# Peptides against a protein of PDB entry 4GMN, part 266

Target 1, 375 residues: chain A of PDB entry 4GMN
Amino acid sequence: RYANITLLALVTLASIGTDFQETLVKGNQGSRESPISAADEEWNGFDDADGDAMDVDQKSSSGEDQEEDYEEIDVKEDDEDDDDDSITSEMQADMERVVGADGTDDGDLEDLPTLRELIQTAVPQLIRLSNLPIDSDESLTIQSHALSALNNISWTISCLEFANGENANIHNAWYPTAKKIWRKTILPILEADSADLKLATQVTSLAWAVARVLHGETPTDGNPHRKFISLYHSSKQQAGGNSNSIEEPEDPFQGLGVKCIGVVGSLAHDPAPIEVNREVGVFLVTLLRQSNNVPPAEIVEALNQLFDIYGDEELACDKEVFWKDGFLKHLEEFLPKMRTLTKGIDKRTQPELRTRADEALLNLGRFVQYKKKHA

## One batch from the design tools (peptide; made by RFdiffusion4, then SolubleMPNN)

Design b2_p26_4_s3 (from b2_p26_4, 14 letters changed)
Fold by OpenDDE base, seed 3:
Structure b2_p26_4_s3 (fold): chain B 375 residues (1-375), chain A 26 residues (1-26)
Amino acid sequence: as target 1 above (375 residues)
Amino acid sequence: DEEFKEELKKQSLEFNRFQGRKQLEA
């Protein structure tokens, strides 16, 4: 009884996190509609004058009014109360404040009451639920749903812009909570070394969302990057051996391999320890070298992570890792392979994967050229 | 080169938001 109510509440919290993300995406699309300047195309109506009035008189044949008696099928509109599980007007107002804030008014979380309650009240409860002793299938289900809710919340927050002091109020409120999720939820599950690939996938997704905000400031206790690299390799070994089809998610970007790459990439961002950055950078570059056996979505993620980690020459990792370990050579050698890989993706069957691969290929070419100028 | 870094950051943000939508659990 209590577990079913808890489960329903967790599903509702996960749904709220999804709807919140959709509204953030819609609001950010609206801001990118640069007003199409109504170019006054003065359609200069050409004045072509004179066309003669030919009077053709042709007769009104009186076709008979067949009154087809359309029986009004009284379609009872069953008012299906679409309980449009829509974002509450309060959540919508919080979203409009987050999206519509021109980067000047870093308001207090006092102005974001729903987001405040989500971070300060809901998330600490979800962390507690994710840490319950697993003694039954019911407790495992509660943990899974608590992880799903934490995942959706964390991913939603990770889609906010925090560069240049944007959303600093949200960042400052989330940052200690994100560290708490990492230390209290993610690390204990990773340390338990469970053979449960579903749980590993959930915790890796959550870890990625959290690490996308914390970057190199993610707690390095127990070298979590090595655990995710090990999980990546273990997942590949299992897929090759046992015909237990872990149903690879139909979406190539939802695969555990992509999630592992996303986590370790995010963990390697500045100010990560140079050794953490090196180990991750070598892992990512090694995937590109071994690309014949790597799913295209993992390569796309690995490339984007490499661009994010090494896109700035002012960072210590550029000199101490990128140049020192000769990454440019590996990227340049990979460029023709990436062209072949990208062209091999069918635009009809995998349009998103093809689009992201085309983007990553363009960026790889530009990135190699950029790095060659700074050599 | 600064223009390239800005474009790279913009594309990173777009790709990261794309991944954000893909990683939501039902």
Scores: peptide ipSAE 0.575, ipTM 0.954, DockQ to the pose 0.761
Fold by OpenDDE base, seed 2:
Structure b2_p26_4_s3 (fold): chain B 375 residues (1-375), chain A 26 residues (1-26)
Amino acid sequence: as target 1 above (375 residues)
Amino acid sequence: DEEFKEELKKQSLEFNRFQGRKQLEA
């Protein structure tokens, strides 16, 4: 009884995190639809050119085409508007405030009561549930669902803009909780060195979401970047050896390799220790050098991480790592390989991967040109 | 150069939001 209620509550919390993200994304898209002023494009009437009606008399061959009365089965798409009434009016009001709030620098979530309760009340319970002793299949299930809920909440929050002091109240409320997730959930699971790749995938996804907010301020205790790099390599060795189909996720961006790249990239952002940045930067550049054996989605993620880490010449990592370790040469040498890789992605079967690869290729060209001006 | 840095930040944000949608667990 208690387990089923806990499970249902965890699934509900994971769903709420998803719905919240979708509405934040929709609200941010709606604000960009400035009404395109209907510029009166004068519909220049196509001139009715008088083309002569040639009367070609072609004969009436009366083929009795059997009208097979294809009964249009009017498949009423019952648009079951599953009005998934999961979004309470209070959640919707909080979401509208997050989308519409000019960032009042008040570090209190007084105006966001649902988000406050999520961060202050729910997340600390999820952390406890994710860190329970695993002594049964039930405790393993509870841990998995607690990790899923923490993942969705953490990813949702990580999609908010925190640059230039935007959402500072949410950032300030989340930041200590994110550090607690890292220290109490992520690190203990990473230190347990479990052979469970499902658990490793969940914790790596959560670690990425958390590290996207904490960046280089993520606790460096125990060198977690090296653990994720090791996990990346171990996952590649296992995929090559045992034909136990760890079902590679159908979505190429959901792979453990992508998640490992994402987390270590995020850990290497300023103000990360220069040696952490170097180890990650060398790892990412090495993936580009070895790109013939690397999934395209991992290359796309590695490129975006390299742009995010080294896009600012004022950062210490630009001089001490990017220029010192000769990364520009490796990026320039990779440019023709990226063109080949991107062209090799089928637009019909993998449209999203192709789009993201085309974007990353364009950015790589621009990034190389930019860095050459600042050499 | 500043225009490129701004565009890079914008594209980073867009890609990050894309990843955010991809990494949600159902």
Scores: peptide ipSAE 0.574, ipTM 0.953, DockQ to the pose 0.762
Fold by OpenDDE base, seed 1:
Structure b2_p26_4_s3 (fold): chain B 375 residues (1-375), chain A 26 residues (1-26)
Amino acid sequence: as target 1 above (375 residues)
Amino acid sequence: DEEFKEELKKQSLEFNRFQGRKQLEA
């Protein structure tokens, strides 16, 4: 009884996080539709030209209307409109405020009550549930659902722009909570060294979402980047040996390898320690060198991470890692391989993967040209 | 060069939002 109520509450918190993300995405798409000013160009009426429509007399062949009595099988589509009305009007109002807020207001979430309750009330309980002793299948299920809810909330918040002081109120409220998730949920699970690949996938997804906001300010205690690199390699070794079909997620971007790359890439952003940046940069460049044995989605993620980490020449990592370790040469040598890889992706069967690979290829060419000017 | 950095940041944000949708748990 208590477990079922806890489970239902966790599923509801996970759905709330999903709905919040969908509403953020929809609201941000609406803002990019600059109303094309319908210039009311008064299309002045074009004049009366007289063209003689010829009277072609086509004969009325009386085909007998066989009234085939289509028995209307009144398939009551029970439109179970599962109106998953899980978007409370309060959440929608908070979302409209997040999309419309010029980000200038003080670090109080007074104007965002639903988001405040998620961060201040729900997340601390989810952290507590995610770190329970695992002594039963019920406790494992509770942990999994708590991780799912934390994942969805954390990913949603990570889709907000925080650059240039945008959403500073949300950032300031989330930042200490994100550090708590890292220290109280992610690190303990990573330290337990479980052989559970499902749990490893969940914690890696959550770690990525958290690290996308904290970047190089993510706590480096215990070198968590090395644990995720080790997890990447371990996952590849298991997939190659036992024909236990770890059901590779049907979506190439949901793979554990992509998640590991995303986490370690995010952990390597400024102001990460230069040695953390170097170890991650070498890992990412090594994936490009070994690209013949790397899934295309992992290559796409690794390239985007490399652009994000090394896109600014003013950062210490540009001089101390990118140039010092000769990364430009590896990117240049990878360009023809990336062209071949991208062309090998079928647009009909994998349209998203092909689109993201075409974008990453274009950016790789531009990035190499940019870096050559600053050499 | 600034224009390229701005375009790269814009594309990073778009790709990051794409990943955000892919990493939601059902």
Scores: peptide ipSAE 0.575, ipTM 0.953, DockQ to the pose 0.766
Fold by OpenDDE base, seed 5:
Structure b2_p26_4_s3 (fold): chain B 375 residues (1-375), chain A 26 residues (1-26)
Amino acid sequence: as target 1 above (375 residues)
Amino acid sequence: DEEFKEELKKQSLEFNRFQGRKQLEA
């Protein structure tokens, strides 16, 4: 009985995190519809001349099209609008405020009471549930759902802009909690060295979400970047051997390899230690060199991480790693391979992967040109 | 060059939001 209530509460918390993300995404799309004032470009009519209209007398062949009366079986789609009213009016109001508000500098969540309760009350309980001793299938299920809820909440918060002091109140409330998730949930699971690839995938997803906010300020205790690099390599070795490998997710961007790249990329951002940055940068550049054996989605993620890490020439990692370790040469040598890889993705079967690969290819060309000017 | 850095930041944000949607658990 208590377990079922706990499970339901965890599922509800995971759903809330999803719904928050969707609203944040929709709100950010709507703000870009500034009405482009239709400037009345007076389309000056081109006076093009006298072309002889040949009267082609197309004879009306009266084909008796047999109206096959396909009885439209009016399948009443019972729109079971299962309005899964998981979003309370208070949650919706908090979501709208997060999308529309210039971040108040007060560092408190007075105006965001639902988000405050989520961060201060719910997340600390999820952290406790994710750390229960695994002694039964029930405890494993509770851990999995607690990780899912933490994942969705953490990903949602990671989609907020925190640059230039935006959402500073949310950042300040989340930051200590994110560090607590890292130290209390992520690190203990990574240290347990479980052969459970499902658990590894969940904790890696959560680690990525957390690291996308903490960046190089993510706790470096135990060199977590090396654990995720090792997990990446281990996952590739297992997929090649057993036909009962966890079916690669249908979505190429949900693969454990992509998640590992995302985590280590995020961990390498400023102010990460230069040696952490170097080890990650070398890992990412090595994936590009080995691209013939790397899934396209992992290449797309690795490129985006490289752009994010090394896009600023003012950072210490630009001089001490990017230029010093000769990364520009590897990016330039990869450019023709990326063109081939991108062209090999079928637009019909994998339209999203193709779009993201086309974007990454365009950016790679521009990035190489940019770096050549700053050499 | 600053325009390119700004465009990279915008594209990073868009790609990061894209990944955010992909990494939600059902």
Scores: peptide ipSAE 0.573, ipTM 0.953, DockQ to the pose 0.729

Design b2_p26_4_s4 (from b2_p26_4, 16 letters changed)
Fold by OpenDDE base, seed 2:
Structure b2_p26_4_s4 (fold): chain B 375 residues (1-375), chain A 26 residues (1-26)
Amino acid sequence: as target 1 above (375 residues)
Amino acid sequence: DEEFRKELREQSRKFNQFMGQKELEA
């Protein structure tokens, strides 16, 4: 009984996190639709070209094609508009405030009571549930659902803009909780060195969401970047050996390899220790050098992480790692390989992967040109 | 240069939102 109630509550918390994200994204899109002033593009009239009426006498072959009365099975798509009334009026009001609030620097979530309760009350309980001793299949299920709920909440928050002091109240409320998730949930699971790739995937997704907010301020104790690099390599070795198909997710961006790259990239952002940045940067550049054996989605993620880490020339990592370790040369040498890789992605079967690869290729060319001007 | 850095940050933001959506749909 308690377990089923706990599981239902965890699933509900995971759903609420997703719904909150969708509404934040929709609200941010609606505010950017400033009415494109209909520029009165003068509809230049169709010139009446006098084209001659050639009388083509097409013969009336009266083929009595039997109207097979295809009974339109009126599949009533019961649009069960499951108006999943999961979005409470309070959540909707919180979401409207997050989208509409010019970020008042008041570090209190007074105006966001639902989000406050989620961060301050729910998340600390989820952290406790994710740390229960695994002694039964029930405890493993509870851990998995607690990780899923923490994942959805953490990803939702990680999709908010925090640059230039935007959402500073949410950032300030989340930051200590994010560090607590890292220290109490993520690190203990990574240290347990479990051969469970499902658990490793869940914790890596959560770690990525958390690290996307904490960046280089993510706790460096125990060198977690090395654990994720090790996990990356271990996952590749297992996929090559035993035909226990961990079903590679149909989405190439959902792979454990992509998640590992996303985590370590995020951990390497300023103000990360220069040696952490170097180890991650060398890992990412090494993936580009070995690109013939690396999935295209991992290359796209590795490139985006390299752009994010080394896009600012004022950062210590630009001089001490990017220039010192000769990364520009490796990026330039990778350009023709990236063009070949991108062209090898079928637009029909993998349109999204192709689009992201085309974007990453364009950015790589621009990034190399930019860095050459600042050499 | 500043324009390129702004464009790069905006592309990063868009890609990060895309990845965030994917991780929430999973």
Scores: peptide ipSAE 0.497, ipTM 0.932, DockQ to the pose 0.852
Fold by OpenDDE base, seed 5:
Structure b2_p26_4_s4 (fold): chain B 375 residues (1-375), chain A 26 residues (1-26)
Amino acid sequence: as target 1 above (375 residues)
Amino acid sequence: DEEFRKELREQSRKFNQFMGQKELEA
């Protein structure tokens, strides 16, 4: 009885985190619908005229028009008004305030009572539940749901803009709690060295969400970047052996490898220790060098992390790592491989992966040119 | 140069939002 109530509360907290994110994303899109006049910036197409006209011999196979009478299955759209009544009017009002408010510098969530209760009351309980001794299948289930709820809350908050002092009140309220999640939930699970890949995936997703806010201010105790790099390598070794490979998620971006790259990339941002930055940077550049054996989604994530880490020339890591360790050469040598990799992704079967790879390829070319100009 | 850094930050933001949505839909 108590377990079922706890489980229901955890599921509800996980749903609230998801719904909050959807509302924030929709609100942030809606505020940008100021009519940007379609200035037809003529994207001057690259006229690479390599006209190797492979004669596609149009063998006109007159396939007979089998009029397959597609019976219009009148799928009654049962408008199941899934009145997903999950969003309380108070939560909706808090979400609208988060999207619209120039963050007052006071870390007081007076104007955000629901978010305050989530951070101050719910999250500390979820941390306790995630750190219970695992002595039963019930305790394991509670831990998994507590991690899911922490994940959804953490990801939601990580999608807020905190640059230039935006949402400073939320940042200031979340920051100590995020550090507590890291120290009390993430680190203990990583130190337990569990062979459970499901638990490893859950904790890695949570670690990424937390690290996307804390960046280089993420606690470096016990060198967590090395643990995630080790987890990355271990996950690749296990996928090759036993037929109980966790089915690679249908979404190439949901893979444990991508999550590991996202975590370590985030951990390497300024003001991370230069040696942490170096170890991560070397790991990421090594993935590019080994790209023939790396999933395309992991390459896309690794490139984006490299751009985020080394995009600012004023940071100590630019001089002490990027230039000193010769990363530009590796990026330049990777550019033709990235073109081949991107062209090898089928636009029909993997349109999203192809789009993200095309974006990453474009950015790689521009990034290499930018860095060459500032050499 | 500053324009490129701004564009890079905007691309990062968009990609991070995309990944955030994916992690919440899972």
Scores: peptide ipSAE 0.495, ipTM 0.932, DockQ to the pose 0.861
Fold by OpenDDE base, seed 1:
Structure b2_p26_4_s4 (fold): chain B 375 residues (1-375), chain A 26 residues (1-26)
Amino acid sequence: as target 1 above (375 residues)
Amino acid sequence: DEEFRKELREQSRKFNQFMGQKELEA
C-alpha cells in the first residue's frame, strides 16, 4: 500500500517535470514570435472528385447476435482528477511567470509557489528515496523512479536561462539543492561501482542535468570527471563484448556515451580547476582523434562541449589549456573528418543527427577561423 | 569576434534545449 502510493507520487512527479518542459518551450517561442499578420490564405476547398463507389451488394446474413445487455457500470469518476489539473494549472502559471519575468527581483520564490515546493519539499524526499538500501526489487524500483523524478526536475531547471542574471531567484533556490543532489545522490551511486548499466545511465543523465547548472562550481571532491570518463570507457568495452547489449537507445543522443561527454564537458567549464579542465579537454580532443570508432552523436556532443568550454579567450583555460596543449591543431585536422562523418549520416533515417552534425560542422569551421585570428 | 561569440552562445543554448527535450521525453 505505502509502496504503491510512493510509486504513484514518483510517477506523477516525473510527469509534472515533462509537462513543465513543454510549457517552457511554448512560452519561449511565443515571446519571440512577433505577430505574424494572419494573411488570409483562402483555403481553397478540396474538390471532392466523384469517385464511383462500386455497389458491392454483400448480402451478409443477419446472424441474430444476442446483444447481451452489459450493464453500464456507472464508474463514478472520483474527483481525484481535480487535484492533478490544479497542480498543472499552478505549474503552468509559474512557468508563464518565469518566461515573462524580465524582473531582476532577487526575491524569494514567493511568486513561484509550485517551483518552491518542488525544490524545497519534493526534491529532499526524492534524494532520501534514491539513497534507500537496495534489498529488494521494490527498493530498486523506488530508487529508479526517484532518480527519474530528480532527472526530470533537474533537466527542466537546466533549460532555464541563467546567463546575465536571468532567473536569479530560481538559480539561487536551485543551486544549494543541486549541490545536495550531487553529493547525496550522484556521488554515492557512482562510488558503489555497480555493474548496472541502467542505473549508471539514470545517474549520468541526472548528473548532466545538475552539472549544466553548476558547471565548474560542481563539487570536485573525489574527481567525479574521472569517474564519468572511466564510465565512458567501461561502457564502450561492454558494448564490444556481450551481444546482449542493452538495446542501444533508438535515439543516438540518448546513449550513455553522449551523457558521459555532456557531464564531463559541463564539469570543465569555468571556474573549474585548470587540471580538471585539461583532463576533460584532452579526453574530448582524443575522441575527435579517434572519431573513426566513435558514434556521430558523441562527436557532436564533444564538439559542442569544446565550443562552450573554449569559446571565450578571456578565460584562464584558453591560455593554460587550449593554446598550451595545442587543441587548435587537432580541431583543424578533424575538420575534413567531420565533413566526411556528417555526409555519411543519412538525412532520411537520422534527420536530427544529420541536422546537429551539419550545425556542429559549420561551428567547427567558424571556431577554427576565430581561434586562428586570436592566435 | 563578439558577434561570433554571441552566435556561439545562441547555438549552444539551442543545442542544450534540444538535449534537454530529448532527456525529458525519454
Scores: peptide ipSAE 0.496, ipTM 0.932, DockQ to the pose 0.839
Fold by OpenDDE base, seed 4:
Structure b2_p26_4_s4 (fold): chain B 375 residues (1-375), chain A 26 residues (1-26)
Amino acid sequence: as target 1 above (375 residues)
Amino acid sequence: DEEFRKELREQSRKFNQFMGQKELEA
């Protein structure tokens, strides 16, 4: 399973890398084709002065046809086997090491040269490209591709296990880079307050991938959780007003609302400030209370985030937020609504959504029972 | 309690992998 995700990520990184390279090549060509306006300097016709026709004598020297024997250079068509092995054998070997490493080998990033170069060389360039001044459609395209590449890298890394010191080498290498993506790419785009829902979706996906690794250690500068909560609400208001079908993504889990919930949920994990945790927790519980107007996929994400945030009774947020703000009552009151919601999802048309809703419903019942035991 | 927390973490991991796959296939 991990192997296929990492493979898919590298294939997608390769395809994004090619599209990005094409975009950079086109951009570099467009800057060189400043039309040299051939100033037609009207070369003023030099007046035909009557210069004497000197009789150049027709010496008819019969030059012998030297048949130059063109040696047919047998250009061996080296069949360049277009081994469009978009994944280098080194990338594949690094992937096999990352996937096959039972997390006991504290292998330095020295053993993962491709991943090292990706984190240390490629990502810092993508961060720069995602922060270009938007002054043209080309700069917007470059930003979009850079965000897509950062997204795929960040999601790939976020699928690694980092619990119990697993992949600690990768975590330690990624952690400062993830913070750099957050501070240099995500925050500036969120602060620009663009009405571009595509850009908002891309940055929110990237923010989720980054926050899934950084959790509550995600930089709290500028209260990013409030920006994503605001974006969630703004996205709901826009979908209601303009009959321009922003085609709800065919996949209910790809919605901007789900991504916003995923980000803010991840930001609220320990060691997040208690007030950040509270604001996010109240937001998530409010979605459950208003569930009649909330897409089922957002409810599934909100429940999973609530379980992840409040699953440990030893954390300060359990006492200071979960119990203090009475979240158990809201979860218990939501349980019958979740049963109705889950049963309303057609298994034939939405099998994945139904499966995830059935899982979340099961976990909700168990979570409520667990929390009642620790009350 | 510890068994439930372990199971909850395993469900979280599975869901997170599912979401990660979706975000990489998009």
Scores: peptide ipSAE 0.481, ipTM 0.927, DockQ to the pose 0.591

